# Peptides against a protein of PDB entry 4HTP, part 150

Target 1, 231 residues: chain A of PDB entry 4HTP
Amino acid sequence: SQTVASHVPFADLCSTLERIQKSKGRAEKIRHFREFLDSWRKFHDALHKNHKDVTDSFYPAMRLILPQLERERMAYGIKETMLAKLYIELLNLPRDGKDALKLLNYRTPTGTHGDAGDFAMIAYFVLKPRCLQKGSLTIQQVNDLLDSIASNNSAKRKDLIKKSLLQLITQSSALEQKWLIRMIIKDLKLGVSQQTIFSVFHNDAAELHNVTTDLEKVCRQLHDPSVGLSD

## One batch from the design tools (peptide; made by RFdiffusion4, then SolubleMPNN)

Design b2_p22_7_s2 (from b2_p22_7, 8 letters changed)
Fold by OpenDDE base, seed 4:
Structure b2_p22_7_s2 (fold): chain B 231 residues (1-231), chain A 22 residues (1-22)
Amino acid sequence: as target 1 above (231 residues)
Amino acid sequence: SAEEEELRKKWEEKIEELEKEN
């Protein structure tokens, strides 16, 4: 069956997340998230107009926005140091060069930007002059690749993990990779709480999640903001 | 912002395309 996630570019999610991060106030952050969610729901209604019983939901996006609540896929087994080494290799960066050292020593302030400790931001600046301007991945494709990474990590297939990571990297812009890294590391730094995200999604979302701990069930059962748990 | 409007327009265009196919 067709999914909304198969039609939505990952770049669109990343641009929304970037806007949320850059927004100073809670209200503005909420607005950006709400606009993306509303657009998603409208697209869902259009896509599934002739199909009333679908399992499609906001889950593919929600699990990327709240990656710490992921329970379906296993751990990636990926840390910043692994990504640093991968980028050095992939970009053929001189090991003693400034950019390689920035990636490896991401915790040490090396520049005026104050990005110390944020590997994704450091990676972004290294990638910006070297990567594609526009990515080609959908949200579905990103999730498929992340599923592959998690599965192969569980199977201890390091070569296949690298393959999937390379597919993600080579088909993504610098901005998309910034957010992808944050999703993998499970720290988006949006400046909004989980509770806020749930409250915007549906009034009963936090409660249902507290009971089920199943993000997919939350997204599916509460797909319609006008239909409550008791309905 | 101009970027927000562009994103909104992109969603609307996608919805319109789906409606034309149905």
Scores: peptide ipSAE 0.278, ipTM 0.828, DockQ to the pose 0.765
Fold by OpenDDE base, seed 2:
Structure b2_p22_7_s2 (fold): chain B 231 residues (1-231), chain A 22 residues (1-22)
Amino acid sequence: as target 1 above (231 residues)
Amino acid sequence: SAEEEELRKKWEEKIEELEKEN
């Protein structure tokens, strides 16, 4: 079945997240999220115009925006050290070189940017001069690859985990990889609370999530912002 | 911003494409 997520580039989500992160005020952060959500809903209406009772929802995007609330996907088993080693290998970085050491020692302040402890930002600067300017993955494809990683981690298939990670990395820009890393590590650093994200999505979203702890159910049942839980 | 307008335009174009195919 056709889904919105199969049509939306992952780059568009990442650009939105970047704008949210860079915005200083809460109001601006909310605006950027709302604009993305509104565009998603409009696209959903157009895509499903002739189809009633679809199960498609904002869930594919929401689970990437609020990765700490993921309950369907098992643990990735991926840490910063593993990603660092993978990047060193993939980019053929000298192991004793400046960039390799930055990735491995990401907790140590090495520069003026104050990015100490933020592996995703350190990775971004290493990747920026070396990666494609535009990625090719959709939100659906990113989720499929993340599902594969989680499944293979559960099955202890390290080779298949590496394969899926390589697909993500080779088909993503530096900016997309920054956000992908943050999604995997489950810390987006958006500067907005979970409550704020839910409140923008739907007035009843926080309440429904508190009761069900099911992010997909929240996105599906509250897909229409005009239809409440009591309706 | 110019970036916001570009993103908006991309969504609009994609919606228009869907509407033409239906």
Scores: peptide ipSAE 0.280, ipTM 0.826, DockQ to the pose 0.820
Fold by OpenDDE base, seed 5:
Structure b2_p22_7_s2 (fold): chain B 231 residues (1-231), chain A 22 residues (1-22)
Amino acid sequence: as target 1 above (231 residues)
Amino acid sequence: SAEEEELRKKWEEKIEELEKEN
């Protein structure tokens, strides 16, 4: 069956997240999220115009926006040090070179951007001059690859984990990779609370999540902002 | 912003394409 996530480029989500992060104040951050959500809902209505009983929802995007609340997908088993080593290999960076050392020693202040401790930002600046390819992945494809990583981690298939990571990296822009890293590490640094995200999505979303702890159920049951839990 | 407007237009175009195909 067709899903909204199969039609939405991952780049569009990343651009929205970038706008939210750069925005000053809660109101502007909320506006950017709301605009993306409204566009998603409008597209859903058009895509499913003749099909009322669909399981499609905002869940594929929501689980990437709130990765700390992920319960369906098992642990990735990926840390910053693993990603650093992978990038050094993939980009053929000299191990004693400036960029390799920045990735490996990401916690140490390296002077220029004040990004010490934020691996995703350090990776972004290393990738930006080297990543020439525009991203081509949809939100669904990103989730499929992340599912593969989690499954292979549980199965202790390190080679297949690397394969899926390479697929993500080689098909993503530097900006998309910055956000992908943050999703994997589960720290988006948006400057907006979980409660705010839920409140914008639906008035009853926080309550339903507190009871169920299930993002998919929250997104599916509260897909229509005009229909409450009591309706 | 110009970037926000461009993103909005992309969504609108995709919706229009779906409406034409259905």
Scores: peptide ipSAE 0.285, ipTM 0.828, DockQ to the pose 0.763
Fold by OpenDDE base, seed 1:
Structure b2_p22_7_s2 (fold): chain B 231 residues (1-231), chain A 22 residues (1-22)
Amino acid sequence: as target 1 above (231 residues)
Amino acid sequence: SAEEEELRKKWEEKIEELEKEN
């Protein structure tokens, strides 16, 4: 079945997240999220105009925006050190070189940029001169690959995990990889709270999530911002 | 910003394409 997520480039989500992160004020951060959400809902209405009973919702995007609330997908089993080693191998970086050492020692402040401790930012600067300018993945494809990683982690299939990671990396820009890393590590550093994201999505979203702990259910039941839990 | 406007236009264009197919 056709979903909004199958039509939305992952790059568009990453661009929105980048704008949210760069925004200083809470109001501006909220505006960027709201604009993306409104566009998504409008696209949903157009896509499903002739279909009354659809399960499609904002869930594919929401689970990437709030990855710490993921309950459907099992753990990835991926840490920063694993990603560092993978990038060194994939990019054929000299092990004793500056860029390899930056990735491995990402917690140690190296240089003038206050990016110490943020592996995704360190990776971004290493990747920027080496990666595609534009990625080719949709939000659906990203979720499919992440599902594969989680499933293969559960099955202890390390080679298949590496394969899916390579697909993500080779089909993504440096900016997209920055955000993908943050999604995998489950720390987006957006500067807005979970409560704020829910409040913008729907007035009843926080309450429904507190009761159900089911992010998909929240997105499906509260798809229409004008229809509350009591209606 | 110019970037925000570009993203908005991309969404609008995609919606218009869907509406024409329907």
Scores: peptide ipSAE 0.274, ipTM 0.825, DockQ to the pose 0.780

Design b2_p22_7_s3 (from b2_p22_7, 11 letters changed)
Fold by OpenDDE base, seed 3:
Structure b2_p22_7_s3 (fold): chain B 231 residues (1-231), chain A 22 residues (1-22)
Amino acid sequence: as target 1 above (231 residues)
Amino acid sequence: SEEEKRLRERWEEKIKALEEKN
Protein backbone atom coordinates (compact mmCIF):
# COMPACT_ATOMS: atom_id res chain seq x y z
CA SER B 1 0.00 0.00 0.00
CA GLN B 2 1.21 3.47 -0.90
CA THR B 3 1.80 6.00 1.85
CA VAL B 4 1.98 9.78 1.74
CA ALA B 5 5.49 9.50 3.19
CA SER B 6 6.63 7.52 0.14
CA HIS B 7 5.76 10.52 -2.06
CA VAL B 8 7.05 13.39 0.08
CA PRO B 9 10.71 14.36 -0.30
CA PHE B 10 12.63 14.56 2.95
CA ALA B 11 13.93 17.89 1.64
CA ASP B 12 10.42 19.36 1.87
CA LEU B 13 10.15 18.47 5.54
CA CYS B 14 13.62 19.90 6.18
CA SER B 15 12.74 23.11 4.36
CA THR B 16 9.65 23.46 6.55
CA LEU B 17 11.66 22.82 9.71
CA GLU B 18 14.24 25.38 8.61
CA ARG B 19 11.50 27.99 8.15
CA ILE B 20 10.06 27.19 11.57
CA GLN B 21 13.47 27.53 13.19
CA LYS B 22 14.21 30.85 11.47
CA SER B 23 10.83 32.35 12.34
CA LYS B 24 10.95 34.63 15.36
CA GLY B 25 7.32 34.64 16.39
CA ARG B 26 5.22 31.74 17.63
CA ALA B 27 2.46 32.58 15.18
CA GLU B 28 4.80 32.39 12.20
CA LYS B 29 6.28 29.10 13.42
CA ILE B 30 2.79 27.67 13.75
CA ARG B 31 1.87 28.88 10.27
CA HIS B 32 4.73 27.00 8.63
CA PHE B 33 3.89 23.79 10.45
CA ARG B 34 0.18 24.13 9.69
CA GLU B 35 0.83 24.68 6.00
CA PHE B 36 2.92 21.52 5.77
CA LEU B 37 0.33 19.54 7.72
CA ASP B 38 -2.56 20.83 5.61
CA SER B 39 -0.71 19.93 2.42
CA TRP B 40 -0.04 16.47 3.80
CA ARG B 41 -3.71 15.94 4.65
CA LYS B 42 -4.83 17.14 1.23
CA PHE B 43 -2.40 14.78 -0.45
CA HIS B 44 -3.58 11.96 1.81
CA ASP B 45 -7.17 12.56 0.75
CA ALA B 46 -6.20 12.48 -2.91
CA LEU B 47 -3.98 9.41 -2.55
CA HIS B 48 -6.58 7.44 -0.60
CA LYS B 49 -9.69 8.80 -2.29
CA ASN B 50 -11.10 5.33 -2.97
CA HIS B 51 -9.77 3.74 0.22
CA LYS B 52 -11.32 5.14 3.39
CA ASP B 53 -10.01 2.55 5.83
CA VAL B 54 -6.27 3.11 5.65
CA THR B 55 -3.69 3.10 8.43
CA ASP B 56 -1.63 5.77 6.68
CA SER B 57 -1.29 8.99 8.68
CA PHE B 58 1.00 11.90 9.51
CA TYR B 59 2.99 9.56 11.79
CA PRO B 60 6.03 9.19 9.48
CA ALA B 61 6.54 12.96 9.61
CA MET B 62 5.44 13.47 13.22
CA ARG B 63 7.97 10.97 14.56
CA LEU B 64 10.72 12.98 12.86
CA ILE B 65 9.35 16.31 14.16
CA LEU B 66 8.98 14.94 17.70
CA PRO B 67 11.80 12.38 17.79
CA GLN B 68 11.94 12.42 21.60
CA LEU B 69 8.52 10.75 21.59
CA GLU B 70 9.68 7.86 19.39
CA ARG B 71 8.72 4.52 20.95
CA GLU B 72 8.47 2.17 17.96
CA ARG B 73 12.16 2.01 17.05
CA MET B 74 14.89 1.29 19.57
CA ALA B 75 17.79 3.61 20.38
CA TYR B 76 20.19 4.46 17.56
CA GLY B 77 23.27 4.30 19.74
CA ILE B 78 24.67 7.29 17.85
CA LYS B 79 26.32 10.29 19.50
CA GLU B 80 27.89 13.44 18.12
CA THR B 81 31.40 12.01 18.48
CA MET B 82 30.53 9.02 16.34
CA LEU B 83 29.07 11.26 13.65
CA ALA B 84 32.11 13.53 13.78
CA LYS B 85 34.44 10.59 13.19
CA LEU B 86 32.23 9.29 10.40
CA TYR B 87 32.21 12.64 8.61
CA ILE B 88 35.97 13.01 8.97
CA GLU B 89 36.40 9.61 7.37
CA LEU B 90 33.76 10.02 4.68
CA LEU B 91 34.82 13.52 3.64
CA ASN B 92 38.50 12.61 3.93
CA LEU B 93 39.12 15.57 6.20
CA PRO B 94 42.64 16.01 7.54
CA ARG B 95 42.56 14.95 11.18
CA ASP B 96 44.47 18.02 12.26
CA GLY B 97 42.56 20.27 9.87
CA LYS B 98 40.20 23.08 10.76
CA ASP B 99 37.00 21.27 9.79
CA ALA B 100 37.87 18.01 11.54
CA LEU B 101 38.70 19.92 14.71
CA LYS B 102 35.44 21.87 14.48
CA LEU B 103 33.47 18.62 14.38
CA LEU B 104 35.41 16.98 17.20
CA ASN B 105 35.43 20.08 19.40
CA TYR B 106 31.89 21.20 18.61
CA ARG B 107 31.31 22.28 22.23
CA THR B 108 34.08 24.88 22.06
CA PRO B 109 33.32 28.12 20.25
CA THR B 110 35.72 28.29 17.30
CA GLY B 111 34.02 30.90 15.17
CA THR B 112 31.84 33.98 14.96
CA HIS B 113 28.60 32.12 14.28
CA GLY B 114 27.83 31.33 17.92
CA ASP B 115 27.04 27.71 17.05
CA ALA B 116 29.01 26.31 19.96
CA GLY B 117 27.40 23.17 21.33
CA ASP B 118 25.16 22.64 18.30
CA PHE B 119 26.82 19.81 16.41
CA ALA B 120 24.24 19.87 13.62
CA MET B 121 25.00 23.50 12.77
CA ILE B 122 28.72 22.90 12.81
CA ALA B 123 28.26 19.88 10.58
CA TYR B 124 26.08 21.93 8.25
CA PHE B 125 28.82 24.47 7.59
CA VAL B 126 31.38 21.74 7.01
CA LEU B 127 29.02 19.87 4.67
CA LYS B 128 27.64 22.83 2.72
CA PRO B 129 30.58 23.16 0.30
CA ARG B 130 31.03 19.37 0.04
CA CYS B 131 27.56 17.88 -0.37
CA LEU B 132 24.95 17.61 -3.08
CA GLN B 133 22.61 20.56 -3.42
CA LYS B 134 19.55 18.35 -3.65
CA GLY B 135 18.78 15.15 -1.78
CA SER B 136 16.86 12.21 -3.22
CA LEU B 137 15.31 10.57 -0.16
CA THR B 138 11.63 10.46 0.71
CA ILE B 139 10.34 10.63 4.27
CA GLN B 140 9.54 6.91 4.02
CA GLN B 141 13.08 6.07 2.93
CA VAL B 142 14.55 8.14 5.77
CA ASN B 143 12.38 6.31 8.28
CA ASP B 144 13.32 2.94 6.76
CA LEU B 145 16.99 3.77 7.11
CA LEU B 146 16.51 4.99 10.68
CA ASP B 147 14.63 1.77 11.47
CA SER B 148 17.56 -0.17 10.06
CA ILE B 149 20.01 1.77 12.22
CA ALA B 150 18.00 1.15 15.38
CA SER B 151 17.51 -2.54 14.61
CA ASN B 152 21.18 -3.07 13.82
CA ASN B 153 22.19 -1.16 16.94
CA SER B 154 20.13 -3.58 18.99
CA ALA B 155 21.79 -6.46 17.13
CA LYS B 156 25.25 -4.88 17.62
CA ARG B 157 25.91 -4.88 13.87
CA LYS B 158 28.12 -1.82 13.55
CA ASP B 159 28.96 -2.46 9.91
CA LEU B 160 25.30 -2.38 8.90
CA ILE B 161 24.73 0.78 10.96
CA LYS B 162 27.55 2.44 9.03
CA LYS B 163 26.06 1.28 5.74
CA SER B 164 22.70 2.87 6.50
CA LEU B 165 24.32 6.07 7.74
CA LEU B 166 26.38 6.31 4.58
CA GLN B 167 23.26 5.94 2.49
CA LEU B 168 21.57 8.73 4.45
CA ILE B 169 24.59 11.01 4.13
CA THR B 170 25.38 10.42 0.46
CA GLN B 171 21.78 10.96 -0.62
CA SER B 172 21.16 14.12 1.41
CA SER B 173 22.00 17.80 1.08
CA ALA B 174 23.83 19.67 3.81
CA LEU B 175 20.54 21.13 5.04
CA GLU B 176 18.88 17.72 5.11
CA GLN B 177 21.82 16.30 7.03
CA LYS B 178 21.60 19.14 9.55
CA TRP B 179 18.04 18.16 10.34
CA LEU B 180 18.74 14.44 10.15
CA ILE B 181 21.44 14.86 12.79
CA ARG B 182 18.99 16.73 15.01
CA MET B 183 16.43 13.97 14.54
CA ILE B 184 18.97 11.31 15.51
CA ILE B 185 20.18 13.31 18.52
CA LYS B 186 16.50 14.09 19.29
CA ASP B 187 16.82 17.87 19.57
CA LEU B 188 15.34 19.91 16.72
CA LYS B 189 15.63 23.34 18.37
CA LEU B 190 12.50 24.55 16.57
CA GLY B 191 11.55 27.03 19.26
CA VAL B 192 8.06 25.57 19.67
CA SER B 193 6.90 23.22 22.40
CA GLN B 194 5.57 19.70 22.01
CA GLN B 195 2.24 21.02 23.25
CA THR B 196 2.14 23.58 20.45
CA ILE B 197 2.86 20.94 17.81
CA PHE B 198 0.08 18.73 19.17
CA SER B 199 -2.37 21.61 19.46
CA VAL B 200 -1.84 22.54 15.82
CA PHE B 201 -2.17 18.92 14.73
CA HIS B 202 -5.43 18.28 16.62
CA ASN B 203 -7.19 19.74 19.64
CA ASP B 204 -7.28 16.33 21.34
CA ALA B 205 -3.76 15.23 20.38
CA ALA B 206 -2.04 16.17 23.64
CA GLU B 207 -4.70 14.42 25.71
CA LEU B 208 -4.60 11.23 23.65
CA HIS B 209 -0.81 11.16 23.75
CA ASN B 210 -0.80 11.67 27.52
CA VAL B 211 -3.02 8.62 27.91
CA THR B 212 -1.56 6.28 25.28
CA THR B 213 2.02 7.49 24.83
CA ASP B 214 1.55 6.17 21.28
CA LEU B 215 2.40 8.74 18.65
CA GLU B 216 1.20 6.54 15.78
CA LYS B 217 -2.16 6.05 17.45
CA VAL B 218 -2.44 9.80 17.97
CA CYS B 219 -1.71 10.51 14.32
CA ARG B 220 -4.01 7.79 13.01
CA GLN B 221 -6.97 8.30 15.32
CA LEU B 222 -6.85 12.09 15.05
CA HIS B 223 -5.97 12.28 11.37
CA ASP B 224 -9.07 14.34 10.66
CA PRO B 225 -8.98 17.62 12.60
CA SER B 226 -12.79 17.75 12.59
CA VAL B 227 -13.22 14.35 14.24
CA GLY B 228 -12.62 14.28 17.98
CA LEU B 229 -11.85 11.51 20.45
CA SER B 230 -15.48 11.21 21.49
CA ASP B 231 -16.60 10.78 17.87
CA SER A 1 8.21 33.66 0.24
CA GLU A 2 9.38 32.24 -3.06
CA GLU A 3 10.42 29.08 -1.28
CA GLU A 4 6.97 28.70 0.26
CA LYS A 5 5.42 29.19 -3.15
CA ARG A 6 7.62 26.50 -4.67
CA LEU A 7 6.73 24.08 -1.90
CA ARG A 8 3.01 24.70 -2.40
CA GLU A 9 3.37 24.25 -6.13
CA ARG A 10 5.08 20.89 -5.65
CA TRP A 11 2.22 19.68 -3.48
CA GLU A 12 -0.34 20.92 -5.99
CA GLU A 13 1.44 19.20 -8.85
CA LYS A 14 1.57 15.92 -6.97
CA ILE A 15 -2.11 16.11 -6.09
CA LYS A 16 -2.97 16.93 -9.69
CA ALA A 17 -0.96 13.96 -10.92
CA LEU A 18 -2.92 11.67 -8.59
CA GLU A 19 -6.23 13.09 -9.75
CA GLU A 20 -5.29 12.51 -13.37
CA LYS A 21 -4.47 8.87 -12.70
CA ASN A 22 -7.83 8.23 -11.00
Scores: peptide ipSAE 0.397, ipTM 0.886, DockQ to the pose 0.763
Fold by OpenDDE base, seed 5:
Structure b2_p22_7_s3 (fold): chain B 231 residues (1-231), chain A 22 residues (1-22)
Amino acid sequence: as target 1 above (231 residues)
Amino acid sequence: SEEEKRLRERWEEKIKALEEKN
């Protein structure tokens, strides 16, 4: 069975997240998220027009937007220092060079962009002149790779973790990698609360999540914004 | 914005493509 996530480029989600982050007002942030969600639902309806009782939902996107609520996927075991070392290796950066040092010492203010402590932003600027302009991964493919990373971390297969990370990195733009890093680290810095995200998704979403702590169940049961928990 | 417009157009095109295939 086909999924919406298999048709949506990861780049489109990242562009939406970027717009949300750059928006100053809560209303504007909400608008960007709502537009993406509405488009997703419309596409879902078209994709599954002749199919009833599909399990497909917004979950593949929601778990990337609210990565701190992830319960299905185990811990990645990835920290900023690991990513820094990986990028230095992959990009063949001189270890004593400016860019390598920026990645390794991401917490130290360099005065350049005011991004001290935000590894994803530092990585973005290092990657921007060196990476693809457009990525090729769908949301489903990103989730598959993240699943692989988590599984291999649990199994203590470091080489396979590296392989999956390399696949993510080499098939992603600098902007996509910025957001991917934030998803892995579980801090998107959107400037909008979890409650707001849930409220936009469905009026009963926060309540259902508080009871079940199951993000997939929330997305599946409350897929239709017009159908409540009591219906 | 032009970027928002492009994003919307991509969604519309994808939906249209599905409707044509089904």
Scores: peptide ipSAE 0.392, ipTM 0.884, DockQ to the pose 0.767
Fold by OpenDDE base, seed 2:
Structure b2_p22_7_s3 (fold): chain B 231 residues (1-231), chain A 22 residues (1-22)
Amino acid sequence: as target 1 above (231 residues)
Amino acid sequence: SEEEKRLRERWEEKIKALEEKN
């Protein structure tokens, strides 16, 4: 079945997340998220205008925005060190070079940027001059690749994990990769709480999630902001 | 911002295209 996620570029989500992160005020952060969500819902209504009882929801995006709440896919088995090594290989960086060392020693303050300990930001600056300006992946495709990574991690197929990671990397901009890394590591650093995200999504979202711990159910059951749990 | 405007316009165009197909 056709989904909203299959039509939304991953770049658009990343741009939204970037705006949220850069915004200083809570109100501005909320505005950016709300605008994305409202656009998604409006698109959903148009896409599914002639179809009732669809299972499509905001879940594909929400699980990327709140990756720490992921319960459907298994662990990726990916850490910063693995990504560092992969980037060094992919970008053909000298192992003793400045950029390789930045990636490997991301916890140590190096350079002019105060991004010590933030691997995604360090990776961003390394990738920026070396990667595509615009990615080609949809949100659905990103999730499919992440599902593949998790599945192959469970199956201990390291070769296939690498293959999926390479697909993600080669089809993404530096900015998209920054956010992808944060999604994999499960720390987006948006500056807004989980509670805030849920509150903007639906008034009953936090409550339903507390009971079910199922993010997909939350997104599906509370897709319409005007329809509450008690309705 | 101009970037925000472009994002909004992309959404609007996509929605409009769907509405025209229905």
Scores: peptide ipSAE 0.396, ipTM 0.886, DockQ to the pose 0.868
Fold by OpenDDE base, seed 4:
Structure b2_p22_7_s3 (fold): chain B 231 residues (1-231), chain A 22 residues (1-22)
Amino acid sequence: as target 1 above (231 residues)
Amino acid sequence: SEEEKRLRERWEEKIKALEEKN
């Protein structure tokens, strides 16, 4: 079956997340998220106009926005050090070079940007002059690749993990990779709480999640903001 | 912002394309 996620560029989600992060104040952050969500729902209605009973929902996006609540896919087994080494290899960075050292020593303040401890931001600046300006991946494709990584991690297939990571990296912009890294590490640094995200999504979302701990069920059952749990 | 506008326009175009096919 067709999904909204198969039509939405990952770049559009990343752009939204970037706006949320840069926004000052809760209200502006909420606005950006709400606009993305509303667009998604509207597109869903158009896509599934003739098919009322579909399982498609906001879940593909929500699980990337709230990666710490992921339960369907298991652990990636990926940390910053692994990514640093991968980037050094992929970009053919001199090991003793400035950029390689920045990636490896991301916790140490090396510059004036105050990005110490934020690997994703450090990676962004290294990648920006070296990567594609525009990525080609959809949200669905990103999730498929992440699923592959998690599955192969469970199976201890390191070679296949690397393959999927390379596909993600080579088909994404520096900005997309920044957010992808944060999704993998499960820290988006949006400046809004999980509760806020749920409250914007649906009034009953937090409650349903507390009971079920199933993000997909939350997204499916509460797809319509006008239909509550008691309905 | 101009970027926000472009994002909205992309959504609108995609929705419109679906509506025209239905």
Scores: peptide ipSAE 0.395, ipTM 0.888, DockQ to the pose 0.766

Design b2_p22_7_s4 (from b2_p22_7, 10 letters changed)
Fold by OpenDDE base, seed 2:
Structure b2_p22_7_s4 (fold): chain B 231 residues (1-231), chain A 22 residues (1-22)
Amino acid sequence: as target 1 above (231 residues)
Amino acid sequence: SEEEEKLRERWEKMIEEMEKKN
């Protein structure tokens, strides 16, 4: 079945996240998220105009925005050190070179950007001159690849993990990869709380999540902002 | 911002295309 996520470019989510992160005020952060969400809902209505009983929801995006609440997908088994080594290999970076050392020693303050400890930002600067300007992945495709990674991690198929990671990397811009890394590591650094995200999504979202701990159920049941839990 | 406008335009286009198909 067709989903909103199958149509929405991952780049658009990443652009939204980037704007949220760069915004200083809570209100501005909320605005960016709300605009994305509203657009998603409008597109959902258009896509599913003749289908009332669909399971499609904001879940594919929400699970990337709140990756710490992911319960469906198993652990990736991916850490910053693995990604560093992967990038060094894929980009053919000299191991003793500046960029390789930045990736490997991401916790050590290097340079003027103050990005010490933020592997995703360090990776971004390494990737920016080397990667595509625009990615080609949809949100659904990103989730499919992440599902593959998790499944293969569970099955201890390291080569297949690498294959899926390679697909993510080669089809993503530096900015998209920055956010992918943060999604995998489960730290987006948006500067907004989970409560704020839920509150913008739906007034009852936090409550429903507290009871169910099921992000998909929250997204499906509260897809319509005008329909409450008691409805 | 220009980027924000482009995002809006993409969404609008996507919505319009779906509305025409249904």
Scores: peptide ipSAE 0.556, ipTM 0.930, DockQ to the pose 0.905
Fold by OpenDDE base, seed 4:
Structure b2_p22_7_s4 (fold): chain B 231 residues (1-231), chain A 22 residues (1-22)
Amino acid sequence: as target 1 above (231 residues)
Amino acid sequence: SEEEEKLRERWEKMIEEMEKKN
């Protein structure tokens, strides 16, 4: 069935996340998230106007915003060191070059940006001058590729993991890759808590999640902010 | 911001296009 996620560019989610991260105040962070969510809901209503009882929800986006709550897909088996090596290979970076060393030694402050320990930011600066193409992936396509990675990790198919990663990387901008890395590592550094995200999504979201631990169920059952758990 | 406005415009366009189809 057609989903909102199949229409929404991954770049738009990343842009929203970037704004949230850059915002200093809680209120501003919440505003950016709320605007994205409201737009999603409006589009959902338009998309499914003639189809009642759809299973489509905010889940495809929510699972990327709260990747630590992912339960449907298993572990990726991907760490920063693996990504560093992949980027060095893919970008044909000299092994003893500055950029390769930055990626491999991401925990050591080598620059003035203070990005030590944040692999995604280090990767961003390496990728920015090299990624000239705009990203083309939808949120659905990103999730499909991430599902593939997790499935192949469980099956110990390393070659297929690499294939899916390459598809993600080659079809993503530097900014999108920064956020994709953070999603894979499960640390978005948004500066807002899980509780805040849930509270903005729906008043009963935190409670339902605490009981069910099912993020999809939370997104589906509480899709309408005006309809509570008791309704 | 300009980027924020562009994002809003994209959403509006997507919604409008879908509303026209239904």
Scores: peptide ipSAE 0.558, ipTM 0.931, DockQ to the pose 0.899
Fold by OpenDDE base, seed 3:
Structure b2_p22_7_s4 (fold): chain B 231 residues (1-231), chain A 22 residues (1-22)
Amino acid sequence: as target 1 above (231 residues)
Amino acid sequence: SEEEEKLRERWEKMIEEMEKKN
């Protein structure tokens, strides 16, 4: 069965997240998230027009926006140092070069951008001149690859983890990789709280999540903003 | 913004295409 996530480019989610991050005010951050969510729901209605009883929901996007709440997939086993080494290898960066050192020493201020301690931002600037301008992955494909990484981590298959990471990297823009890194590390730095995200999604979302701790259930049961938990 | 408009246009196109198929 087709899902909304199988149609939505990962780039569009990343663009939305980028706008949220760049927005100074809470209201503007909320607006960008709401617009993406509303578009998703409209597309869902069109996609499933003749099939009202579907399990498809905002969950594929929500689990990327709130990666700290992920419970379905196991740990990735990926840290910044692993990603740094992978990028150095993949991009064939000189080990003693400026860019390799930036990735390895991401916690040390090396430049004027003030991005010290934010590996994803450091990676972004290294990747920007070297990566595709436009990625090709859908949200579904990103989640499938992340599922593969988690599964292979549990199975201790490092080679297959690397394969999936390479697919993510080679099919993503620098901006998409910035956000992908933040999703993997589970720190998006959006400047908006989990509570705010839930409140925008549905008035009962925070309550249902507090009881169930099941993000998929929250997204599925509260897919319609007009239908409450008690309905 | 221009980026926001492009995103909206993509969504509108996707929805329209799906509506035509149904």
Scores: peptide ipSAE 0.561, ipTM 0.931, DockQ to the pose 0.907
Fold by OpenDDE base, seed 5:
Structure b2_p22_7_s4 (fold): chain B 231 residues (1-231), chain A 22 residues (1-22)
Amino acid sequence: as target 1 above (231 residues)
Amino acid sequence: SEEEEKLRERWEKMIEEMEKKN
C-alpha cells in the first residue's frame, strides 16, 4: 500500500526541521511545522482520494519529530561515541586528525562555532565538505532503516546495525545526517515543546496521547484536524 | 526564502502529479 511517507523526501523533513530550529520566534517555528503538516495532509488526500479506510497517517513523520515518544521501536543502542567511530572509519579520517578528534571529543569546546556538546552539529561540519549535496531517502526508507537498527540491536547483531547505519549515512546529505543523528539520540533541539507540536497537529492530540501514550493512534485517529475525539 | 519556495514548489508538484493519476 502506498503511503505519504514513501513519496516524501527525507530531505524535505530535514529542511523543515532546520527552519524550525533557526527560527527565533514561536510563531515562526509553528508556521514552518504547520506548512509541512498541511502539505502532508493535502498530499494524503490526493494519494488516497479513492480509498476512505486507510491506516496511513502523519505517524512516520511525527515519530521522527518527537523521537522521545517512540514506543514501537526498541532502543537503537547507539551513542555519540559509536557514531564518531563509525564516521572516522567511513570517512577514512586520520585518527589523530583534527576532524576525528572533534568527533571523539565533541563535548570539549574546541571549535569556533560554539557547538560544544552537540554531536550532530560537530558531525555536520565534518560531513559538509565530504558528503552528498542531496540525499535520496524517503521518510519511509529512513524509518525502515531505523526499524532495522532497533531490531538488530535487540537481537545483538552489531554487524547488521552497522550495515543499516552505513546505508543511512551514504544516502544522506550532511544536513540530513545532522537530523538523523538528533533523531537517533532523541534530541532535536527545535526550541518548541511537545505540547506545541501536538497543538498544531490537532487540538485533541495532547489529551489523546496523555491517555494512550500511542503516537500512531494519535496520528491516525486525529488525522483530520476538523474531527475531534468526541466525534 | 528561496529554499522555502523550492520546498513549496516540490509539494505542489507532488500533489498535482497525484491528482492527475487519480
Scores: peptide ipSAE 0.561, ipTM 0.931, DockQ to the pose 0.902

